# Peptides against a protein of PDB entry 2YKT: the designs that were tried, part 17

Target 1, 231 residues: chain A of PDB entry 2YKT
Amino acid sequence: SRSEEMHRLTENVYKTIMEQFNPSLRNFIAMGKNYEKALAGVTYAAKGYFDALVKMGELASESQGSKELGDVLFQMAEVHRQIQNQLEEMLKSFHNELLTQLEQKVELDSRYLSAALKKYQTEQRSKGDALDKCQAELKKLRKKSQGSKNPQKYSDKELQYIDAISNKQGELENYVSDGYKTALTEERRRFCFLVEKQCAVAKNSAAYHSKGKELLAQKLPLWQQACADPS

## One batch from the design tools (peptide; aimed at target 1 L25)

Design b1_p25_2 (made by RFdiffusion4)
Pose (drawn by RFdiffusion4):
Structure b1_p25_2 (pose): chain A 225 residues (1-144, 151-231), chain P 25 residues (1-25)
Amino acid sequence: SRSEEMHRLTENVYKTIMEQFNPSLRNFIAMGKNYEKALAGVTYAAKGYFDALVKMGELASESQGSKELGDVLFQMAEVHRQIQNQLEEMLKSFHNELLTQLEQKVELDSRYLSAALKKYQTEQRSKGDALDKCQAELKKLRKKPQKYSDKELQYIDAISNKQGELENYVSDGYKTALTEERRRFCFLVEKQCAVAKNSAAYHSKGKELLAQKLPLWQQACADPS
Amino acid sequence: AADAAIAEGEAALAEAVAAMAEASA
């Protein structure tokens, strides 16, 4: 009887994956694509900014008394080129390693989940029907206490076997369904961890490049007196 | 500016993952 409760829980897990998880995953992929389109806009505009900044650096390089300021502006643009490309690296860890792999999985999952739930429902019903029939055949013999005919005993053995088979099938089906759900959350967490490692390398690169160059830049227009 | 936009995008994706987990629960 708890078996029937477990049978409904299992159907519910498959329904939750197909109707909640995968659609939300489709939405997450769409947000990720918008995010990358936006990140491309920033990388492009950062280019225009830094070229405009190099143009100022060229002007200071040709003047009397401000040449070193020209060097400072060159170095600012250069630091940004090095930071940006550590960012483009985190960006491709986003496209090839996250968005593409999520889209590939979710595409195949629709058929896989529809088929797995269906196979489970058919197998569980077939085992339930066979058990009910064996029990009906036994009730017929028994109707027309510590005594049992040869045939009654054979039915009792068969009912015991089929009941054990049905309960194991429902028990294993539930464990499998929870595992399917956990594997989908785990893959999502793993793809996010990978993008996160590259975000750490990007931010670490920026801290050190700036920690190196920033004091010299702050000194360039200090009072020499 | 780029760093702020990345932080906003990462917060929105985190919220979408939290909503996904809530819907699954």
Fold by OpenDDE base, seed 2:
Structure b1_p25_2 (fold): chain B 231 residues (1-231), chain A 25 residues (1-25)
Amino acid sequence: as target 1 above (231 residues)
Amino acid sequence: AADAAIAEGEAALAEAVAAMAEASA
C-alpha cells in the first residue's frame, strides 16, 4: 500500500543517517584530526627552518659587506612568523568550530535518532494495529449479518465500522507522510550543519591565505632587489 | 618524479609531526 511504502521510506531515511551518514561523519572528523596534526607538524618544522634563517641573518649582519642582507633575512623570518600566526588561528578555528562541534553532534545523534525511529515505529504500529482491529471487527460483523435472520439489525454498526476504518486509514497515511517529511528534515539538518561549519573553516582558511599572499607580495620585490643594490 | 617528491614530503611531514609530539610531551 501507499502507507507501507512511505513507511519503508521513512525507516530507510533514519537507517541511512545512522548507518551511513553518521559513520561517514565520524570518518570525516578523524580525517580532519589527521589533517590538523599534519598542519601542526608543518608549523613545527617551519619554525625550525626559519629559526635557522634568522641565524643566517645574524651572520650577514656581522659581516662587513652583507649587513643589509641580514635585515632582508630577518624580514623573511618575520613574514613567516606572521603567516604562521594566521595558520595557528585557522587551526584553532578548524579544531573548535568544525571538529569539536561535529564530534559532539555525532556522538549525541546516535541515541537521538534511535529514539526518534523507535517512537515513529511504535506509533505507526499502534495505528496500524488499531486499523487492523477495526477491519477484523467489520469482517466479523458482516459474517454475523449474513447468518442472521435480521441483517438490518447490523447495518448501523457496519456503517460505524466503515467510517472508523476510513478515519484510521487516513490517520495512518497522514502520520506516515508526516513521519517521512520529519525524517527528511532531520537528514537535511545534519547536512546543513556540516555545510555551515565547513563554511566557517573556509572563511578562516581564506583569511590565512589572503594574509600570507599580502605579506609576501609586499616584501618579495624588496627582497629580490637586495642583491642588486650596491652596499 | 612528482610521486617521489610527494613521498619524500610525506615522510618529512611524518617526522615533523613525531618531533612535535615529542616536544609537546
Scores: peptide ipSAE 0.018, ipTM 0.431, DockQ to the pose 0.037
OpenDDE base, seeds 1, 3, 4, 5: peptide ipSAE 0.000, 0.017, 0.017, 0.017; ipTM 0.309, 0.442, 0.462, 0.463

Design b1_p25_2_s1 (made by RFdiffusion4, then SolubleMPNN; from b1_p25_2, 18 letters changed)
Fold by OpenDDE base, seed 4:
Order: structure tokens, then sequence, then C-alpha cells
Structure b1_p25_2_s1 (fold): chain B 231 residues (1-231), chain A 25 residues (1-25)
């Protein structure tokens, strides 16, 4: 029946979220944490490299003939520091606005969806059983009427069952239809949330890249000139 | 009814995408 088909579709949506989407989201979060850790590792390694560069700048500044190159080396390190600060801000946002929020949601969502599905199934079954019962009772009534010497005695009850069946059938169909819409909305909400969080990450990433490009573009010509000019 | 719902959802999604593009610009 139409209602049975729609019921199966509804259950499949919930199952897809629980068995496919949520596990995939957990994996996504795990991969995000790995990515964050790797970037943190890059940050640490870069700090060591540029600290060593600062030391070279100090030596240049202490020299009699290379003082200006010391300033250049310090500027290089400072630009790196500023770029690194932007990266740290991006990582902070990545952690707090994406990973943490997704992790909090996914942990709660399995229980929520299970309960929602069970509630839907229970109510759907209840309505279905009530419909089946009315249909069975009508069938029994009709059999009794056919065997009776006074079939008119059962006419009013027959009409009542027919009306009840019609109403219950309509109610079941509407319930299942609404259930399907609700399930699809639940799925969409989760994808939309992911997209929105990724947009925030993208915005922060763009800011990081823009700042780095700006700083390097501004300073690089100066540094190149310093290398070309003998002191 | 289902097809209409899906069409509406697709439209809403497209509108959301465009709105997000505007925010990032």
Amino acid sequence: as target 1 above (231 residues)
Amino acid sequence: DIEELLAKMEKDLQEQIEAMKAKVA
C-alpha cells in the first residue's frame, strides 16, 4: 500500500542517518583532529626554524658590516610570527567552531534519532493495528449479519465501522506522510549544519591566506633589495 | 506531495547556498 511504502521510506531515512551519516561524521571529526594535529606540528617545527633565523639575525646585528641584514632577518621572523598568529586563529576556530560542535552533536544524535525512530514506529504500528482491528471487526459483523434472520439490526454498526476505517486510514496516511517529511527535514538539517560550519572554516582560512599574502608581498621586495646592495 | 516537497527543499538549498556566497564575499 501507499502508506506501507512511505513507512519503509521513512524508516530508511532514519536508518541512513544513524548507520551512514553519523558514522561518517565521526570519521570526519577524527580526520579533522588529525589535520589539526598535523598543523600544530607544522607550527611547532616552524617556530624552531624561525627562532634559529632570529639567532642568525642577532649575529648579523652584532657584526660591523652586516647590521642592516640583521634587521631584514628580524623582519622575516616577525612576518612569520604574524602569519603564524593568523594560522593559530584559524586553528582555534577550526577546533571550537567545527570539531567541538560536531562532536557534541554527534554524540547526542544517536540516542535522539533512535528514540525518534522508535516513537514513530510505535505510533505507526498503533495506528495500523487499530485500523486492522476495525477491518477485522467489520468483517466479523458482516458474517454475523449474513447468518442472522434480522440483518437490519447490524446496519448502524456496520456504518460506524466503515466510517471508523475511513478515518483511521486517512489518519495513518497523514501520519506516515508527515513522518517522512520530518525525517527528510532531520537529514537536511544535519547536512546544512555541516555546510555552515565548513563555510566558517573557509572564511577563516581565507583570512589566513590573505594576511600571509599581503605581508609577504609588502616585504619581499625590500628583502630582495637588501640582498642585492652591499653594505 | 513528495515530489513537491523535494522540489521545495532543492529550492531552499539553492537559496541558502546563494545566501552563504553573499556572506563570504
Scores: peptide ipSAE 0.018, ipTM 0.464, DockQ to the pose 0.025
OpenDDE base, seeds 1, 2, 3, 5: peptide ipSAE 0.000, 0.000, 0.000, 0.000; ipTM 0.265, 0.263, 0.250, 0.253

Design b1_p25_2_s2 (made by RFdiffusion4, then SolubleMPNN; from b1_p25_2, 20 letters changed)
Fold by OpenDDE base, seed 4:
Structure b1_p25_2_s2 (fold): chain B 231 residues (1-231), chain A 25 residues (1-25)
Amino acid sequence: as target 1 above (231 residues)
Amino acid sequence: DIEEFLAKAQAELEALLQEMKEKVE
């Protein structure tokens, strides 16, 4: 029946979220944590490198013939520091606004979805059973009427069962239909949440890249000329 | 808090359902 088919579709949506989406999301979070760790590692390694560059700048500043190159080296290190600060801000956002929030939600979601599915199944079954019962009672009534000397006695009751069956059938169909829409909406909400969080990360990433580009574009021409005009 | 999470989820669901309903009408 149409209601049975839609019921199966509804259950499949919930199952897909629980068995496919949520595990995939957990994997996504794990990969994100790995990516975060790698970027943190880059930041740490870069700090050591540019600290060493600062040391070279100090030596240049102490020299008589290369003093101006000391300033250049310091500027290079400072620009890097600023770029790294932007990266750290992006990473904080990545952690707090994406990974943490997704992790919290996915842990709670399994229980929520299971309960939602069970609730739907219970109510669907209840409505189905009630319909089946009415249909069975109508069938019994009709059998009694056929064997009776006064069939007209049962006519009003038969009409009542017919009306009840019609109403219960409609109610079941509507419930299952609404259930399917609800399930699809639950799925969409989860994807939308992911997209929105990823958009926030993208904005922060754009800011990081923009700042880096700006700083380097401003300073690089100066640094390139530093050796051409010795003091 | 799971209760808060569920409440928020429900509210979002209702909003989306309403939007879908309006698009169909």
Scores: peptide ipSAE 0.015, ipTM 0.450, DockQ to the pose 0.027
OpenDDE base, seeds 1, 2, 3, 5: peptide ipSAE 0.013, 0.012, 0.011, 0.011; ipTM 0.358, 0.390, 0.310, 0.351

Design b1_p25_2_s3 (made by RFdiffusion4, then SolubleMPNN; from b1_p25_2, 20 letters changed)
Fold by OpenDDE base, seed 1:
Structure b1_p25_2_s3 (fold): chain B 231 residues (1-231), chain A 25 residues (1-25)
Amino acid sequence: as target 1 above (231 residues)
Amino acid sequence: DIEEFLAKAQADLDQLFQQMLEDVK
């Protein structure tokens, strides 16, 4: 029946969230933590590289003929420091706004969805059982009527059961339909939340890239000319 | 507006989760 099909679809939505979405989200969070750790590692390694560059700048500053190049090397290291600071801000946002929030929500969500599904199933079954009971009673009544010498005696009761079946069928269909809409809404909300959090990360990432591009674009011409300018 | 839509969705989800937390307590 249409109701049974829609019921199966509804259950499938909840099951998909619990068995596919939530586990995948946990994996996503884990991969995010790994990515964060790797980026922190890059930041640390980069610091070592640019600290070494500063040392080269110090040597240039101590030279008689390359003093101005020392300043250039220091500027290169400073620009990198500023870029890394922006990266650290992005990473903090990535951790606090995306990973932590997703982790908290996914833990709570499993319990909620289980309860929501059970509630839906219980009520759906209750309505279904009530409908089945009425249908069974109507069938029994019809059998009695066919065997009776006075079928008219059961006519009013038959009509009552028919009306009850119609009403219960309608109620069941509406309940299952609403349940399906609710389930789809729950699924959509979770994806929307993920998209929103990723948008926030993207904005922060854009700021990082923009700042880096700006700083490098500003200084690069100066650095490129440094060797051409006779001291 | 996609941003407004997402914000509303998040707010709804947050409210839901908050209610869940309260119900478990």
Scores: peptide ipSAE 0.038, ipTM 0.587, DockQ to the pose 0.031
OpenDDE base, seeds 2, 3, 4, 5: peptide ipSAE 0.019, 0.034, 0.007, 0.019; ipTM 0.526, 0.589, 0.367, 0.542; seeds 2, 5 fail the geometry check

Design b1_p25_2_s4 (made by RFdiffusion4, then SolubleMPNN; from b1_p25_2, 20 letters changed)
Fold by OpenDDE base, seed 2:
Formats: sequence, C-alpha cells, structure tokens
Structure b1_p25_2_s4 (fold): chain B 231 residues (1-231), chain A 25 residues (1-25)
Amino acid sequence: as target 1 above (231 residues)
Amino acid sequence: DIEKLLEQMQADLQKLIEEMREKVA
C-alpha cells in the first residue's frame, strides 16, 4: 500500500543517517584531526628551515660586504612568522569551530535518532494495529450478516466500521507522510550544518591564503632586487 | 594541546629573530 511504502521510505531515511551519515561523519572528523596534525607538523618543520635561514642572515650581517642581505634574510623569516601566525589562527578555528562541534553532535545524535525512530515506529504500529482491528471486525460482522435471516440488523454497524476504517486509513497515511517529511528534514539539517561549518573553514582558509599572498607580494620585489643594488 | 604547541613555536621563532637582530646591530 501507499502508506506501507512511505513507511519503508521513512525508516530508510533514519537508517541511512544512523548507518551511513553518522559513521561517515566520524570518519570525516578523524580525517580532519589527521589533517590538523599534519599541518602542525608542517609548521614545526618549517620552523627548523627558517631558523636555519635566520642563521644565514646572521652570517651575512657579520660579513664585510653583505650586511644588507642579512636584513633581507631576516625579513624573509619574519614574513614566514606572520604567515604561520595566520595558519595558527586558521587551525584554531578549524579545531574549535568544526572538529569539536561535529564531534559533540555526532555522539549525541545516535541516541536522539534511535529514540526518534522508535517513537515513530511505535506510533505507526499503533495506528496500523487499530486499523487492522477495525478491518477484522468489519469482516467478522459481514460474515454474521451473510449468515443471518435479518441482514439489515447489522447495516448500521457495518457503516460505522466502514467510516472508522476510512478515518483511520487517512490518519495513518497522514502520520506516515508527516513522518517522512520529518525524517527528510532531519537529514537535511545535518547536511546543512556540515555545509555551514565548511563555509567557516573556507573563510578562515581564504584569510590565511590572502594574508600570505599579500605579505609576499609586498616584499618579494624588494628581495629580488637586493643583490642588484649593493649598499 | 596543538594550539599551545603552535603558539610556543611562534614565540620561539620571534625570540630568535629578535636576538639575532640585536646581536648584529
């Protein structure tokens, strides 16, 4: 029946969220943590590289003929520091605004969805059972009527059951329909939340890249001409 | 944890740069 099909679809939505979306989200969070760790590793490795660059700048500053190049090398290291500061801010946001919040929600969601599905199933079954009972009673009444010498005696009761069945059928269909809409809304809400959090990540990432581009664009021409213009 | 580590690394780098500049000034 139409109601049975829609009921199946409703259950499948909840099952998809619990068995596909949430596990995938947990994996997404895990991959995010790995990404965060890798970026921290990059920062650490970069520090060693630019510390060594500072040392080269020191040597230039101590030279007789390359003192001004020492300042250039120090500036390069300083720009790197500023870029890494921006990366740090991005990572903080990535951790606090995305990973932490997703992790909190995904753990609470399993219990919530299980309860929501159970509630829906219980009420759906209750309405279905009530409908089945009325249908069974009507069938029983019709059998009595067919065997009776006075079938008109049961006509009013038959009409009552027919009306009850019609009403309960409509109620069941409406309930299942609303249940399906609710389930789809629950699914959409979760994807929307993910999209919103990724938008925040994108904004923070854009700020990081923009700052780096700005700083390097400003200084690179100066650094490139440093050797051509000896002091 | 990771935030504190990053902050410490930035502080260390800044300190090193400043020390080198002061030394050669």
Scores: peptide ipSAE 0.027, ipTM 0.342, DockQ to the pose 0.016
OpenDDE base, seeds 1, 3, 4, 5: peptide ipSAE 0.018, 0.000, 0.013, 0.009; ipTM 0.457, 0.297, 0.290, 0.249; seed 1 fails the geometry check

## One batch from the design tools (peptide; aimed at target 1 L25 K105 E186)

Design b1_p26_1 (made by RFdiffusion4)
Pose (drawn by RFdiffusion4):
Structure b1_p26_1 (pose): chain A 225 residues (1-144, 151-231), chain P 26 residues (1-26)
Amino acid sequence: SRSEEMHRLTENVYKTIMEQFNPSLRNFIAMGKNYEKALAGVTYAAKGYFDALVKMGELASESQGSKELGDVLFQMAEVHRQIQNQLEEMLKSFHNELLTQLEQKVELDSRYLSAALKKYQTEQRSKGDALDKCQAELKKLRKKPQKYSDKELQYIDAISNKQGELENYVSDGYKTALTEERRRFCFLVEKQCAVAKNSAAYHSKGKELLAQKLPLWQQACADPS
Amino acid sequence: STFEEELEELAEELFGEEAEQLYLYS
């Protein structure tokens, strides 16, 4: 009987994956694509900014008394080129290693989940029907206490076998369904962890490039007196 | 057989070489 409760829980897990998780995953993929389109806009504009900044650096390089300011502006643009390309690296860890792999999985999962739930429902119903029939045949013999005919005992053995088979099938079906859900959340967490490692390398690169160059830049227009 | 083994056989019948790309094997 708790078997029937478990049978409904299992159907509910497959329904939750197909109607809640995968659609939300489709939405997450769409937001990721928008995010990358926006990140491309920033990388492009950062280019225009830094070229405008190099132009100022060229002007200071050609003047009397401000040449070293020209060097400072060149170095600022250079630091940004090195930071940006550590960012473009985190950016491709986003496209090829996250968005593409999610899209590939979710594409095949519709058919896989529809088929797995259906196979489970058919197998669980077929085992339930065979058990009910064996029990009906036994009830017929028994109707027309510590005594049992040869045939009654054979039915009792068969009912015991089929009931054990049905309960194991529902028990294993539930464990499998929870595992299907956990694999999908685990894959999402892993893809995010990978993008996060690259965000750590990007931010670490920025901290050290700036920690190296920033004091010299702050000194360039200090009072020499 | 277990229900998981039946799903592995079912996935190979439906998807062939692409069955390895399923969440089942993740």
Fold by OpenDDE base, seed 5:
Structure b1_p26_1 (fold): chain B 231 residues (1-231), chain A 26 residues (1-26)
Amino acid sequence: as target 1 above (231 residues)
Amino acid sequence: STFEEELEELAEELFGEEAEQLYLYS
């Protein structure tokens, strides 16, 4: 029946969220944590490299013939520091606004979805059982009427059961239809939340890349010319 | 029921008022 088909579709949506989406989201979070850790490692390693560059700048500043190159090397290190600050802001947002929030939600979601599915199944079954009961009673009544010398005695009751069956069928179909819409909305909400959080990360990442590009575009021509005119 | 109350609380924790509305008006 239409109601049975829609019921199966509804259950399949919940199952897809529970068995496919949420496990995949947990994996996404895990991969995100690995990526964060790697970026933190890059940050630490880069600090050591540019600290060593500063040391080279100090030596240049102490020299008689390369003093101006000391300032260039310091500028290179300072630009790196500014770029690194932008990266740290991006990583903070990545951790706090994406990973933490997704992790909190995915852990609670299994309980929520299980309860929501159970509620839907219980009510769907209740309505289905009530419909089946009315259909069974009508069938019994029709059998009695066929064996009776006075079939007209059962006509009013037959009409009552027909009306009850029609009403219960409509109620069941509406309930299952609404259940399906609700399930699809729940699925969409989870994807939308992921997309929105990832968009926020993308904006912060863009700011990091933009700042780096701007700083390097400004300074690189100066640095490239630094060796042409020694003091 | 205790079960419905628990479900409403979980909905609120997950998605706030929007989740609660979906539960109540599903």
Scores: peptide ipSAE 0.115, ipTM 0.665, DockQ to the pose 0.158
OpenDDE base, seeds 1, 2, 3, 4: peptide ipSAE 0.102, 0.139, 0.115, 0.029; ipTM 0.676, 0.681, 0.674, 0.509; seeds 2, 3 fail the geometry check

Design b1_p26_1_s1 (made by RFdiffusion4, then SolubleMPNN; from b1_p26_1, 10 letters changed)
Fold by OpenDDE base, seed 2:
Structure b1_p26_1_s1 (fold): chain B 231 residues (1-231), chain A 26 residues (1-26)
Amino acid sequence: as target 1 above (231 residues)
Amino acid sequence: MSVREELEKLAEELFGEDAKKLTLYE
């Protein structure tokens, strides 16, 4: 029946969220943590590299003929430090605004979805059972009427059951339809939540990239000229 | 609490103030 089909669709939406979306989200979080760790590793490794560059700058500063190049090398290291600071800010956002929040939400969602599905199933079954009962009673009444010498005695009750069945059928269909819409809404809001959190990360990432571009664009011409224009 | 109230509470906890906004489906 239409109601049965819609019921299956509704349950499938909940199952898809619980069995596909949420596990995939957990994996997404795990991959995000790996990515975060790798970026932190880059930061650490870069520090060593640019600390070594600073040492080269110190040597240049101690020289008689390359003093100005010492400043250049120091500036290069400083720009790197500033870029790394922006990266760290981005990583904090990535961790706190995306990963941690998603992790908390996905765990909580298991309870929510279970309860929501159970609620729907319980009410759906209740309405279904009520309908079945009315149908069964009508069937019994018709059997009695067929065996009676006075079938008109049961005509009013038969009409009442027919009306009740029609009404209960309609109620069940409406409930299941609404249930399906609700389930789809639940699915949508989870995707929306993910998108919104990812947008926040994207904004922070953009800030990191912009800062890096700005700093390098400002200084690179000066550094490039340093060897050509000795003081 | 009714099951409904519990679900609403959980939704609020999951999605915060945007829970209602995000649950609009037409």
Scores: peptide ipSAE 0.052, ipTM 0.663, DockQ to the pose 0.176
OpenDDE base, seeds 1, 3, 4, 5: peptide ipSAE 0.000, 0.006, 0.016, 0.000; ipTM 0.340, 0.255, 0.416, 0.340

Design b1_p26_1_s2 (made by RFdiffusion4, then SolubleMPNN; from b1_p26_1, 12 letters changed)
Fold by OpenDDE base, seed 3:
Structure b1_p26_1_s2 (fold): chain B 231 residues (1-231), chain A 26 residues (1-26)
Amino acid sequence: as target 1 above (231 residues)
Amino acid sequence: MSVQEELDELAKELFGEDAKKLIRYE
């Protein structure tokens, strides 16, 4: 029946969220944490490299003929520091706005979805059982009427069962239909939340890349000319 | 705690105070 088919669809949506989406989201979070850790490692390694560059700049500043190149090397290190600051801000956002929030929600969601599905199943079954009972009673009544010498005695009761069946069928169909819409909305809500959080990360990432590009574009021509300038 | 009460609490935690707008509680 239509109601049975829609019921199966509704259950499948909840099951898909619970068995596919949520586990995949947990994996996504785990991969995000690994990525964050790797970026932190890059940050630390880069600091060592540019600190060493600063040391080379100090030596140039102490030289007799290369003093101006010391300033260039210091500028290179400073630009890196500024770029790194933007990266750190991006990483903070990545951690706080994406990973932490997703982690909190995915754990709560397992319990929520289980309860929601159970509630739906219980009510759906209740309505279905009530319908089946009315249908069974109508069938029994019709059998009695066929064997009776006075079938008209059962006519009013037959009409009552027919009306009850019609009403209960409608209620079941509406409930299952609404249940399906609700389930789809729940699924969409979770994807939307993921997209929104990823957008926030993307904005911060864009700021990082923009700042880096700006700083390097400004300074690189000056650095390239430094060796051609007289002492 | 009833199933409905549990759902309401979890919904509030997950989706905030407006959770009832998204979930049908008939």
Scores: peptide ipSAE 0.066, ipTM 0.648, DockQ to the pose 0.170
OpenDDE base, seeds 1, 2, 4, 5: peptide ipSAE 0.031, 0.026, 0.025, 0.076; ipTM 0.613, 0.610, 0.590, 0.668; seed 5 fails the geometry check

Design b1_p26_1_s3 (made by RFdiffusion4, then SolubleMPNN; from b1_p26_1, 9 letters changed)
Fold by OpenDDE base, seed 3:
Structure b1_p26_1_s3 (fold): chain B 231 residues (1-231), chain A 26 residues (1-26)
Amino acid sequence: as target 1 above (231 residues)
Amino acid sequence: MSVEEELKELAEELFGDEAKKLILYE
């Protein structure tokens, strides 16, 4: 029946969230933590590289003919420091605004969805059982009428059961339809939340890239000319 | 605690007031 089909669809939405979305979200969080750790590792490794660059700048500053190149090497290291500071700010946002919040919500969501599904199933079953009972009573009444010498005695009661069945069928269909809409809304809300949090990360990432671009665009022409213009 | 009360509390923690409306009216 239409109501049975819609009921199956509703349950499948809840099951998809519980069995597919939430486990995938946990994996996404785990991959995010790995990515964060790798970026932190990049920051650490870069510090060692640019500290060594500073040492080369010190040697240039001590030379007789390459003193101005020392300043260039120091500027390169300083620009790197500023870019790395922006990366650290992006990583803090990535951790606090995305990973932590998703982790907290995914742990609570299993209990919420289980309770929501159970509530829906209980009420759906209750309405279904009430409908089945009314149908069974009509069947019993019709059997009594067929065996009776006065079938007209049961006519009014038969009409009442027919009307009750029609009303209960309509109520069940409406309830299941609303349940399906609710389930789809719950699914959409979770995807929207993920998109919104990822947008915040994207904005912070854009700020990091913009800062790096600005600093390098300002200094790179000067650095490129340093060897062409000997002092 | 009723199932309804439990759902309201969990919905508030997850999605705020809009989630409560969804549970109660849809």
Scores: peptide ipSAE 0.030, ipTM 0.611, DockQ to the pose 0.153
OpenDDE base, seeds 1, 2, 4, 5: peptide ipSAE 0.028, 0.022, 0.024, 0.023; ipTM 0.602, 0.498, 0.514, 0.553

Design b1_p26_1_s4 (made by RFdiffusion4, then SolubleMPNN; from b1_p26_1, 8 letters changed)
Fold by OpenDDE base, seed 5:
Structure b1_p26_1_s4 (fold): chain B 231 residues (1-231), chain A 26 residues (1-26)
Amino acid sequence: as target 1 above (231 residues)
Amino acid sequence: MSFEEELKKLAEELFGEEASKLILYE
């Protein structure tokens, strides 16, 4: 029946979220944590490199013939520091706004979806069983009427059962339809949340890249000319 | 009640009002 098919579709949506989406999301979070750790590692390694560059700048500043190159090396290190600060802000946002929130949601979601599916199944079955019972009673009544000397005695009751069956069928179909729409909304909401959070991460990442580009574009021509100007 | 409203109540029952907002994506 249409109701049975829609019921199966509804159950499949919940199962897909629980068995496909949520495990994939957990993996996504794990990969995100790995990526964060790697970026933190890059940050630490870069600090060591540019700290060493500062030491080279100090040596240049102490020289008689290369003092101006000391300032250039310090500027290079300072620009890196500013870029690094922007990266740290991006990483903080990545951790707090994406990973932590997704982790909290996915942990609670398994319990919620299981309970939601169970609630839907219980009510769907209850309505289905009530309909089946009413149909069975009508069938019994019709058999009794066919064997009776006074079939008219059962006519009013037959009409009542027909009306009850029609109403119960409509209620079941409406309930299953509402359940299916709600299930699809639940699925869409999860994808939308992921997309929105990724958009926020992308904006923060863009800000990091733009700041780095601006700082380097401003200073790089000056640095490139520093060796051409003999003091 | 709509099934959606029933699920909102379910979330509140399971996790409380504040935590239910996380599950309901509110």
Scores: peptide ipSAE 0.378, ipTM 0.909, DockQ to the pose 0.717
OpenDDE base, seeds 1, 2, 3, 4: peptide ipSAE 0.364, 0.368, 0.375, 0.368; ipTM 0.903, 0.904, 0.907, 0.905

